Peptides against a protein of PDB entry 2MBZ. Designs and how they scored, part 71

Target 1, 143 residues: chain A of PDB entry 2MBZ
Amino acid sequence: GINLTPEEKFEVFGDFDPDQYEEEVRERWGNTDAYRQSKEKTASYTKEDWQRIQDEADELTRRFVALMDAGEPADSEGAMDAAEDHRQGIARNHYDCGYEMHTCLGEMYVSDERFTRNIDAAKPGLAAYMRDAILANAVRHTP

## One batch from the design tools (peptide; made by RFdiffusion4, then SolubleMPNN)

Design b2_p19_6_s2 (from b2_p19_6, 9 letters changed)
Fold by OpenDDE base, seed 2:
Structure b2_p19_6_s2 (fold): chain B 143 residues (1-143), chain A 19 residues (1-19)
Amino acid sequence: as target 1 above (143 residues)
Amino acid sequence: AVRDAAAANAAYIALTNPL
């Protein structure tokens, strides 16, 4: 799991504990390369690393919300660029994330109610918007 | 709310493996 004290975990993640899903994740994805890469990469992460990851996620969320508030379509250059940054962030912090993988993640955001609810806490429809932006970004990079 | 979404994003760590 995440190598943080309970206090550190609370400081970084608040009431949300990613480790609560450890068993489910292992059962669903334990045999995947992504799981292996993530475990190997994050094993050395400090509190500061996790905080940075959360800050990056917060920034990206704000960026998508701003795009939605501005009425920018999910296939706009701005939205697709945000999706690309999201993909690159996953690749940098967790596991290799190609465009197909990213598209699958986007679909999960709208198909798994837990993700949908958590994402849409920032703005209703955000999960769907992200999914659409992710798909558009994937399409433009795979002509 | 934004943090909750980000934390949900941290579910990448565990749940976000789409495979």
Scores: peptide ipSAE 0.136, ipTM 0.730, DockQ to the pose 0.084; fails the geometry check
Fold by OpenDDE base, seed 4:
Structure b2_p19_6_s2 (fold): chain B 143 residues (1-143), chain A 19 residues (1-19)
Amino acid sequence: as target 1 above (143 residues)
Amino acid sequence: AVRDAAAANAAYIALTNPL
């Protein structure tokens, strides 16, 4: 799991504890390359690393919300660029994330109610908007 | 609210392979 004290976890993640999903994720995906890569990368992460990851995620969330509030379509250049940054962030921080993988993640955001509820806490429909932007970005990069 | 959403998203991104 995440190698932080309860206090550090609270400082970074608030009331949300990512480790609550560890057993489920291990059961479902423990034999995948993505899981292995994530474990290898995050094993050395400090509190500052996790905070950076959260800051990046927060910024991306705000960016998507701003696009939605501006009425920009999910297949706009701005939305697709945000999706690309999201993909690259996953690749940098966790595991290799190609466009097919990214599209599957986007679908999970709208098909798993836990993701949908948590994401849409920032703005209703955000998960669907992200999914659409992810798909559009994948399409433009995989002719 | 933004932090909570990001944290939840990051947790699964870090740990899951939907393929």
Scores: peptide ipSAE 0.135, ipTM 0.733, DockQ to the pose 0.077
Fold by OpenDDE base, seed 1:
Structure b2_p19_6_s2 (fold): chain B 143 residues (1-143), chain A 19 residues (1-19)
Amino acid sequence: as target 1 above (143 residues)
Amino acid sequence: AVRDAAAANAAYIALTNPL
């Protein structure tokens, strides 16, 4: 799991504990390369590392919300750029994330109620907007 | 609210892989 004290976990994640999903994730994806890469990369992460990851995610969320508020289409350059940054963030911090993987993640955001609920806490419809931006970004990078 | 959503999403992405 995440190698943080309970206090550190609270500081970084608040009341959300990602370790609650450890068993499910292992059962569903334990034999995948992505899982292995994620476990290897995150094993040495400090509180500062996790905080940086949260800060990056927070910034990205704000960007998407701002785009939605401005009425920018999900296939706008701004939205697709945000999606690209999202993909790259996953690649840097967790596991290799190509465009196919990214589109699958986007679909999960709207098909798994747990993701949808958590994402849409920032803004209703955010998960769907992100999914659409992810798809658009994948299309433009896969000519 | 934004931070909470971001934290949840980022943390879960670290663990899950739909492929």
Scores: peptide ipSAE 0.134, ipTM 0.730, DockQ to the pose 0.075
Fold by OpenDDE base, seed 3:
Structure b2_p19_6_s2 (fold): chain B 143 residues (1-143), chain A 19 residues (1-19)
Amino acid sequence: as target 1 above (143 residues)
Amino acid sequence: AVRDAAAANAAYIALTNPL
């Protein structure tokens, strides 16, 4: 799990406990490379590391919301760039995330209600917008 | 609220993958 004190966890994640998903994730993906990479990388993360990751996620969310509010299509350069940054962030912090993996994640955002609910908390339809941007970004990078 | 949603998403992404 995340090696933070209860107080540190609260400061970083608030009322959300990311370890709630540990058992399910282990059952479903415990034998995958992505799982192993994530566990290996995050094992050494400090409070500051986790805070940075959350800050990056917040910034990305705000960025996508701003794009939606501006009426930018999901296949705009701005939206695709945001999707690319999202992919790179996953790659840096968690596990190798190529374009194929990224598109699969995007599909999960709209097919798993838990992801949809969490993402759309910022703005209704954000999960679908992100999925579309992720797909568009993958297409432009896969001639 | 936004932070919590982002944190939940990030944490889930960190642990889950469709492949």
Scores: peptide ipSAE 0.126, ipTM 0.727, DockQ to the pose 0.070

Design b2_p19_6_s3 (from b2_p19_6, 9 letters changed)
Fold by OpenDDE base, seed 3:
Structure b2_p19_6_s3 (fold): chain B 143 residues (1-143), chain A 19 residues (1-19)
Amino acid sequence: as target 1 above (143 residues)
Amino acid sequence: SVRDAAAANAAYIAATNPL
């Protein structure tokens, strides 16, 4: 699990405890390369590392929301760039994330109601917008 | 944070394709 004290966990994640999902994650993806890579990378993460990851995610969320508010299509350059940054962030912090993997994640965001609810907390329809941007970004990078 | 929310964080940290 996360190697932070309860106080540190609260400071970074608030009322959310990612360790609550350890069993489900292991059950569903425990035999995948992504799982192994993530376990290896995050094993040494400090409180500051986790905070940075959260800050990056929050910034990305703000970018997508701003794009939606501006009426930018999900296949706009801005939206696709945000999707690319999302992909790269996953790659840096968690596991190798190619365009195919990223597209699969995007589909999960709209097919798993838990993801949809969590993402759309920032703005209704954000999960679908992200999925569409992820797909568009994958298409433009796959000749 | 999307990555910090219940199921979302689990997916970002260790998940792959939806099963």
Scores: peptide ipSAE 0.115, ipTM 0.740, DockQ to the pose 0.104; fails the geometry check
Fold by OpenDDE base, seed 4:
Structure b2_p19_6_s3 (fold): chain B 143 residues (1-143), chain A 19 residues (1-19)
Amino acid sequence: as target 1 above (143 residues)
Amino acid sequence: SVRDAAAANAAYIAATNPL
């Protein structure tokens, strides 16, 4: 799991503990390449690394919310660019994330109520908006 | 955001499921 003290975890993640899903993820996907890559990458992460990851995610959340508030379509260039940055962030921090993988993640955001609830805490419908932007971005890169 | 830290683990779910 994440090798931070309880105090460090609180500073980075607040009341949310990502390790609460460790057992489920291991049971369901422990033999996948993505899981292996993620464990390998994150094993050396410091508190600073995790904080950076959270900051990046928060920034993307703000970008998507701003796009929604502005009435920009999920297939707008701005929304697709945000989705691309999201994909690249996953690839950099966790595991290889191609466009097909990214689209699958987007579908999970709207299909798993735990993700939907957590994402939509920032803005109702954000998970669906992200899914649509992810799909649009994938389509433009895989003609 | 918390979702991306969790998404590292959750991405495994999406990767294995048909679109």
Scores: peptide ipSAE 0.095, ipTM 0.752, DockQ to the pose 0.100; fails the geometry check
Fold by OpenDDE base, seed 5:
Structure b2_p19_6_s3 (fold): chain B 143 residues (1-143), chain A 19 residues (1-19)
Amino acid sequence: as target 1 above (143 residues)
Amino acid sequence: SVRDAAAANAAYIAATNPL
């Protein structure tokens, strides 16, 4: 799991404890390359590493919300650029994330209610907006 | 694949607290 004290976990993640899903994740995806890459990469992460990741995620969330508030379509250049940054962030911090993988993640955001509720806490419809932006970004980068 | 994406998502969820 995450190598932080309870106090450090609270400082970084608040009331959300990602370790509560460790067993489910292992059972469902423990035999995948993505899982192995993520476990190996994050095993050495410090509190500062996790905090940076959270800060990046929060910034991206604010960026998508701002695009929605401005009325920018999910297939606008701005929205697609945000989706690209999201993909690259996953690749840097967790596991290799190509455009097909990214598209699958986007679909999960709207098909798994747990993800949808958590994402839409920032703004209703954000998960669907992100999914659409991810799809559009994948299309423009596919020959 | 959907399975890989789900695994990645779970790992991503655990890492980024999107859930």
Scores: peptide ipSAE 0.112, ipTM 0.750, DockQ to the pose 0.434; fails the geometry check
Fold by OpenDDE base, seed 1:
Structure b2_p19_6_s3 (fold): chain B 143 residues (1-143), chain A 19 residues (1-19)
Amino acid sequence: as target 1 above (143 residues)
Amino acid sequence: SVRDAAAANAAYIAATNPL
């Protein structure tokens, strides 16, 4: 799990506790390379590391919301660039994330209501918009 | 695969907000 005190976890994640999903994740994907990489990378993360990750996520959320508010299509250059940054952020912080993996994650955002609900808290339809941007970004990077 | 992506995503979500 996340190696933070309850106080630190609250400061970084608020009322959302990612560790509540630890057992489910382990049961479903514990034998995957992605899981192993994530466990290894995050094991030594400090509070500041987790805060940075949250800040990056918040910034990305703001970018997508701004794109939606501006009426930019999910396959616009701006939306695809945001999707690319999302993919790269996952790769840096958690596990190797190619375009196929990223596409699968995008599908999960709209197929798992828990993800959809959490994402759409920022703006209704955000999960679907992100999924579409992720797909478009994957397509443009696939020769 | 969807499973691998979900695992990675779950790990990502478990470690970070979904966004």
Scores: peptide ipSAE 0.129, ipTM 0.760, DockQ to the pose 0.469; fails the geometry check

Design b2_p19_6_s4 (from b2_p19_6, 12 letters changed)
Fold by OpenDDE base, seed 3:
Structure b2_p19_6_s4 (fold): chain B 143 residues (1-143), chain A 19 residues (1-19)
Amino acid sequence: as target 1 above (143 residues)
Amino acid sequence: DVRRAAASWAAYAAATNPL
């Protein structure tokens, strides 16, 4: 799992326990390249690395929420750029994430009710908005 | 709330592939 002490895990993730999904993730995707790449990359991550990842995720969440609050459509330049940054963040930190993979992730955000509920905790409809922005960003990069 | 939400989709997505 994550190579952090219980204290470090608490400092980074707070009340969220990433280990709660480890068994399910292994069962569903343990044979995928994405899983392998993620395990290989994160094996060397320090507390500071995980904190950076959390900070990046928080920033993107706030960015999408701000776009929604402003009434910007999900296919706006701003929303698509946020989606692109999301894709690139996944690619840097976890596994190769092309546009097709990204659209699949976006679809998971709205088809898996647990993801939908967790994401929408920041703002109702955020998961759907992210999915739409991810799709729009993929479309503009796949002529 | 944002932290928990972000941690949830980021940490899970880190190891998941919908394929």
Scores: peptide ipSAE 0.120, ipTM 0.735, DockQ to the pose 0.078; fails the geometry check
Fold by OpenDDE base, seed 5:
Structure b2_p19_6_s4 (fold): chain B 143 residues (1-143), chain A 19 residues (1-19)
Amino acid sequence: as target 1 above (143 residues)
Amino acid sequence: DVRRAAASWAAYAAATNPL
């Protein structure tokens, strides 16, 4: 799992324990290249690395919320750019993330109630908004 | 809390999400 002390985990993730999903993740995706890439990358991550990743995720969430509050459509350039940054962040930190993979992630955000509940804690409908922005971004980058 | 909400999907994506 994540090689942090309980105190460090609390500082980075709060009351959320990512290791609670380790068994499920291994069972569902343990034989995929994405899983292998993620485990290889994150094995060397320090507390500071994890904190940076969480800061990026927090910033992205705030950005999407701000777009929603401003009434920007999910297929606006602003929303699609946020989706692109999300895709690139996944690619940088975890595993190769093409547009097809990204759209699959977006669908998971609205089909898995655990994801929906967690994402929508920031703003109701955020998961659906992100999914729509991800799809729109994929379309504009697919000739 | 926005940070914790983000951490949940990011952590699962990090640990789990190839799909």
Scores: peptide ipSAE 0.126, ipTM 0.743, DockQ to the pose 0.086; fails the geometry check
Fold by OpenDDE base, seed 1:
Structure b2_p19_6_s4 (fold): chain B 143 residues (1-143), chain A 19 residues (1-19)
Amino acid sequence: as target 1 above (143 residues)
Amino acid sequence: DVRRAAASWAAYAAATNPL
């Protein structure tokens, strides 16, 4: 799991424990390249690394919420750019994330109620908006 | 609850590949 002390985990993640998904993820995707890449990369991450990742995620969440509040469609340039940044963040921090992989993640955000509830805590409908933006971004990057 | 949302999709992305 995440190699942080309980105090460090609290400082970075608050009351949310990301390790709660470790067993499920291993069971579902333990034999995938993505899982192996993620485990290899994150094994060396420090508290500062995890904090950076959370800060980036917070910023992206705020961007999406702001776009929704402004009434920007999910296939707007702004929304697609935010989706692209999300994809690139996954690629840098965890595993190679192509556009097809990213669209699958987006679908999971709306099909898995746990993700939907957690994401929509920031704003109702955020998960669906992200999914739509992710799909639009993938489409525009497909030759 | 921006942080919770971020932790949810970012942390799971760290460990998940739905494909």
Scores: peptide ipSAE 0.125, ipTM 0.739, DockQ to the pose 0.079; fails the geometry check
Fold by OpenDDE base, seed 4:
Structure b2_p19_6_s4 (fold): chain B 143 residues (1-143), chain A 19 residues (1-19)
Amino acid sequence: as target 1 above (143 residues)
Amino acid sequence: DVRRAAASWAAYAAATNPL
């Protein structure tokens, strides 16, 4: 699990406890390279590391919301760039994330109700918008 | 809520698959 005290977890994640998914994630993905890489990388993360990750996520979320509010298509350069930054953030902080993996994650955002509900709390339709932007970004980067 | 959405990204990532 995340090596933070309950107080630190509250400071970083608020009332949302990421460790609530530990068992399920292990059961579903425990045999994947992504899982192993993530566990290896995050094992040494400090409170400050997790805070940076949250700050990056916050920024990207606001960026996507702003694009939606502006009426920018999910396949716009702006939306695809945001998706690319999202992919790179995953690669930097958790595990190698190619375009195929990224599209799979995008699909999960709209197929798992828990993700959809949580993401769309920022703005209705955000999960679907992100999925579409992720897919568009993957397509434009295919040689 | 943007904060909650961001937390969900980290939540699944912390387990294996980040948002």
Scores: peptide ipSAE 0.108, ipTM 0.739, DockQ to the pose 0.093; fails the geometry check

Design b2_p19_7_s1 (from b2_p19_7, 9 letters changed)
Fold by OpenDDE base, seed 3:
Structure b2_p19_7_s1 (fold): chain B 143 residues (1-143), chain A 19 residues (1-19)
Amino acid sequence: as target 1 above (143 residues)
Amino acid sequence: SVRTAAGALAALSAFLGGP
């Protein structure tokens, strides 16, 4: 799990408790390479590491919201570049994330209400926008 | 908040993420 005190978890994640999903994640993905890599990488993460990850996610969120507010389509270069940075961030912080894996994650963002609700807290429709940008980015890199 | 949403995205992607 995430080795933070309750206070540290609140400072980093707010009212969201990621540890409530630990058993579900292990049940669904415990035998995958992605799970193994994530467990190995995050085992040594400090509060500062988790905060950095959150800051990166915040920056990407603001970037996507700005694109939406500007009326840029999800298959614009700007949106696809943001999706690429998102993919690379996952690879850097958690597990190897190819384009097919990334598209699966994008689909999960719109098919799992838990993801959709939390993502759209920043802006309604953000999860769908991200999914579409992720798909477009994957297509341009794997035609 | 944006922070909570971003945290959920990162945590859920890392934990629930997969093919």
Scores: peptide ipSAE 0.078, ipTM 0.750, DockQ to the pose 0.618
Fold by OpenDDE base, seed 2:
Structure b2_p19_7_s1 (fold): chain B 143 residues (1-143), chain A 19 residues (1-19)
Amino acid sequence: as target 1 above (143 residues)
Amino acid sequence: SVRTAAGALAALSAFLGGP
């Protein structure tokens, strides 16, 4: 889990506590390599590391929103590049994330209301847009 | 710093987003 103090957690995540999902995550993914990699990698993360991750996510969100506002298709170069950066960010910060894994995550964004609601808080339809961009990016990289 | 749902999602994705 997150090895921050309660105050640090608040500073980074606000009212959201990712540790509230620890049990569910362990139940669903506890036997996967991704889970083990994430636990190992994040065990050493400082507050600054988590803040960086949050900032990266915020930046990516703004980037996707800007693309949507500009009317760029989800399979545009810009959208696919954003999706690629998203994939690489996951790989860098949490666990190895290939294109198949990434597409599965994208599908989760639209199938799990918890994700959809959180993502679409930035812009309605963003989750679907991200999913589509993720799929397009995967297609172009997996001939 | 501004805390956003996007940041929270990243953390959640890391945990819930598995293979």
Scores: peptide ipSAE 0.091, ipTM 0.751, DockQ to the pose 0.469
Fold by OpenDDE base, seed 1:
Structure b2_p19_7_s1 (fold): chain B 143 residues (1-143), chain A 19 residues (1-19)
Amino acid sequence: as target 1 above (143 residues)
Amino acid sequence: SVRTAAGALAALSAFLGGP
């Protein structure tokens, strides 16, 4: 789990407790390389590391919302670039994330109601927009 | 909040290790 005190966890994640998914994650993905890499990377993360990750996620969310508000298609350069930054962020912070992996994550964002609910809290339809941008970005990088 | 939602996305995405 996250090696932060309860107070630190609340400061960083608020009402969201990532550790509530620990068993499910282990059961579903415990034998994957991604899981192993994530556990190895995050084992040493400090409060500041987690806060940085949250801030990056917040910035990305704002960026996608701004694109949606501006009427930019999910397959626009702007949206695909945001998706690329998202992919790279996962790679830096958690595990190697290729375009196929990223596409799978995008599908999860719209197929798992927990993800959809959390993402769309920022803006209705954001999860679908992100999924579409992720797919478009993957396509343009895999000719 | 928007921040909490964004943070949840990052945390969930990472922890689930991707399909």
Scores: peptide ipSAE 0.083, ipTM 0.750, DockQ to the pose 0.599
Fold by OpenDDE base, seed 4:
Parts: C-alpha cells; structure tokens; sequence
Structure b2_p19_7_s1 (fold): chain B 143 residues (1-143), chain A 19 residues (1-19)
C-alpha cells in the first residue's frame, strides 16, 4: 500500500482512495511481473513522488481534453504523442509498458465503469478518446 | 475533477487492464 499519512493521502489524492483497490489489484495481477515491478518501484516513493505522478497525470488529462476541445482526432499526431507520453509515464513510474499492454489498459478505460466514470469526470468521452489514441499510437509503432 | 481522473489512472491503470 501507499505509506502516506491520511493527511498526505488527502493532499495528493483528495477524495480518491487508491488503497481501496489494493485487494482487487492483488487478486487480478498479484502474480504478474507488472505487479512486482510496481511494488518494487513504489515501495520507496515519498509524498513528493506520488504528487509528481498525480501532476503528470493531471497534465496529460488536460492535454487530451485540449485536443478534444480543439477537434483533433484521436489518431492525430498530437493525440498519439500524448498517448506515447502516457505509456512512457507508466513505464517510469510503475512497470514496463509495451504497446500491447498499453492497448489493454486503454480498453479497460472504456470497459470498466470505474475507470470510465473517473476519467470522464474531466470530460465526457475522454476515456474513449484516450483508448483510441492509445490504439493509434500502438498501431503506428507496430513493425 | 482532473485530480480524480489522474488518481484513477495512476492507481488503477497500472493494475486493472490485464493483457
């Protein structure tokens, strides 16, 4: 789990409690390399590290929203580049994230209501837009 | 909110979208 005080967790995550998903994550992913890598990396994370991760995610969210507002298609260079940055961010902060893994995550964003609801809180349809951008980015990098 | 979306991505994206 995230070893922050309740106050620190509130400052970083607000009313969202990532620890409420710990058991489900362990049940679904506990035997995967991704889970192991994430546990190893995040074990040393400070409040500042978690805040940085949140800030990066916020920036990415705003970036995708701006693309949508501008009418840029999800397979535009701008949207695909944002998706690539998202993939690389996951790799830096949590676990190795190849394009196949990334597309699976994108699909989860639209198939799991919890993800869709939380993502679309920023803008309706954002989860679908991200999924499409992730897929397009994966396709352009497929040999 | 943007923060809520970011939290969901950070916490769940890494673990719920199994290949």
Amino acid sequence: as target 1 above (143 residues)
Amino acid sequence: SVRTAAGALAALSAFLGGP
Scores: peptide ipSAE 0.091, ipTM 0.757, DockQ to the pose 0.559; fails the geometry check

Design b2_p19_7_s2 (from b2_p19_7, 7 letters changed)
Fold by OpenDDE base, seed 5:
Structure b2_p19_7_s2 (fold): chain B 143 residues (1-143), chain A 19 residues (1-19)
Amino acid sequence: as target 1 above (143 residues)
Amino acid sequence: SRRTAAGALAAAAAYLGGP
């Protein structure tokens, strides 16, 4: 799991406890390459590493919210670029994330209530907007 | 302190929503 004290976890993740999903993730995906890559990368992460990851996520969230507030469609250049940055961030911090994998993640954001509720805490409809931007970005990069 | 739900979910959801 994440090797942080309870106080450090609260400072970095707030009310969200990522370790609550560890058993389910291990049960469903423990033998996948993505799981092994993530465990290998995150095993040495410090509090500062996790904080940087959260800061990047917060910035991207604000970026998507700003696009929504401006009325930019999810298939706009701005929204697709934000989706691309999201994909690349996953690749840097966790595991190789191609466009197919990214599309699967986007679909989960709207089909799993646990994810929808947490994402939409930033803005109602954000999960759907991100999913649509992820799909559009994948389409424009399909040969 | 602050909640970073979207980023934390991406890390966990990457497996739950994986192919």
Scores: peptide ipSAE 0.071, ipTM 0.732, DockQ to the pose 0.421; fails the geometry check
Fold by OpenDDE base, seed 2:
Structure b2_p19_7_s2 (fold): chain B 143 residues (1-143), chain A 19 residues (1-19)
Amino acid sequence: as target 1 above (143 residues)
Amino acid sequence: SRRTAAGALAAAAAYLGGP
């Protein structure tokens, strides 16, 4: 799990405890390369590292929300660039994330109610918008 | 952000929507 004290976890994640999903994640994806990479990479993360990751995610959320508010389509350059940054952030912080993997993540955002609800807390329809942007970005980078 | 549940969940989540 996340090697932070309860206090540090609270400071970074608030009332949300990502470790509550440890067993489910291990059960569903424990044998995947992504899981192993994430475990290895995050094992050394400090509170500051986790905070940076959260800050990056929040910034990206704001970008997507702003795009939606502006009426920019999910296949706009701005939306696709945000999706690309999202992909690269995953690759940098957690595990190798190619365009196919990214597309799968996007689909999860709309198919798993837990993700949909969490994402759409920022703006209704955000999960679907992100999924569409992720798909568009993948298409433009795939021959 | 809570949307990825952070860390391992985000990684594992990639497989939720299919291969």
Scores: peptide ipSAE 0.073, ipTM 0.744, DockQ to the pose 0.238; fails the geometry check
Fold by OpenDDE base, seed 3:
Structure b2_p19_7_s2 (fold): chain B 143 residues (1-143), chain A 19 residues (1-19)
Amino acid sequence: as target 1 above (143 residues)
Amino acid sequence: SRRTAAGALAAAAAYLGGP
């Protein structure tokens, strides 16, 4: 699990508790390479590491929200670039994330209400916007 | 896929607090 005290977890994640999903993640994907890589990478993460990851996510959220507020399509160059940075962030922090994997993650963001609710807390429709940007970015890199 | 599900949940756990 996440090696943080309850107070540290609250400071980093707020009301979201990632440990609530540990058993489900292990049950669904425990035998995959992605799970193995994530467990190996995150096992040594400190509070500062987790905070950095959250800061990166917050910055990306602000970027997507700004694009939406500006009326930029999810398949715009700006939105696709943000999706690419999201993919690279996953690869850097958790596991190898190719374009197919990224597309599957994007679909999960809109099909699992738990993800949708958490993402759309920043702006209604953000999860769908991200999914569409992720798909567009994958298409332009895998024609 | 099985790989997608594992990666998705790992990513989900990592990013449920935000994208």
Scores: peptide ipSAE 0.061, ipTM 0.732, DockQ to the pose 0.097; fails the geometry check
Fold by OpenDDE base, seed 4:
Structure b2_p19_7_s2 (fold): chain B 143 residues (1-143), chain A 19 residues (1-19)
Amino acid sequence: as target 1 above (143 residues)
Amino acid sequence: SRRTAAGALAAAAAYLGGP
């Protein structure tokens, strides 16, 4: 999976092991374009690349939390822009991520307890807020 | 966030499952 030493993985991901999902996904969906693209892109990633990806995700998390704390609706311009940045980040780092794919990811965040728990560790309800912002962003970009 | 790498790998599953 991720080609880092145990020490490097700890520095980047802490106690969380992202590779725990790889076996499951490979067995069930390894023939998909998204999986292929992710493997191709990440094959050359260094520790610095993974750290950058984590930093970007952390920044986005803080951004959404700040919006929630301010009482901004998930369909506000600020929340939708954050969702758009999230979509573009996925596209740059992992796989082509159109609005439909992004919407499906948002739904996964609330329907898969593993993701919900991981996301809501930052703030209860964050996964649902992100899902709603992702949906709103997709709607505003649908002709 | 620690969710990022796992999410990238699981995206195909989410898409195929459909909302």
Scores: peptide ipSAE 0.063, ipTM 0.740, DockQ to the pose 0.188

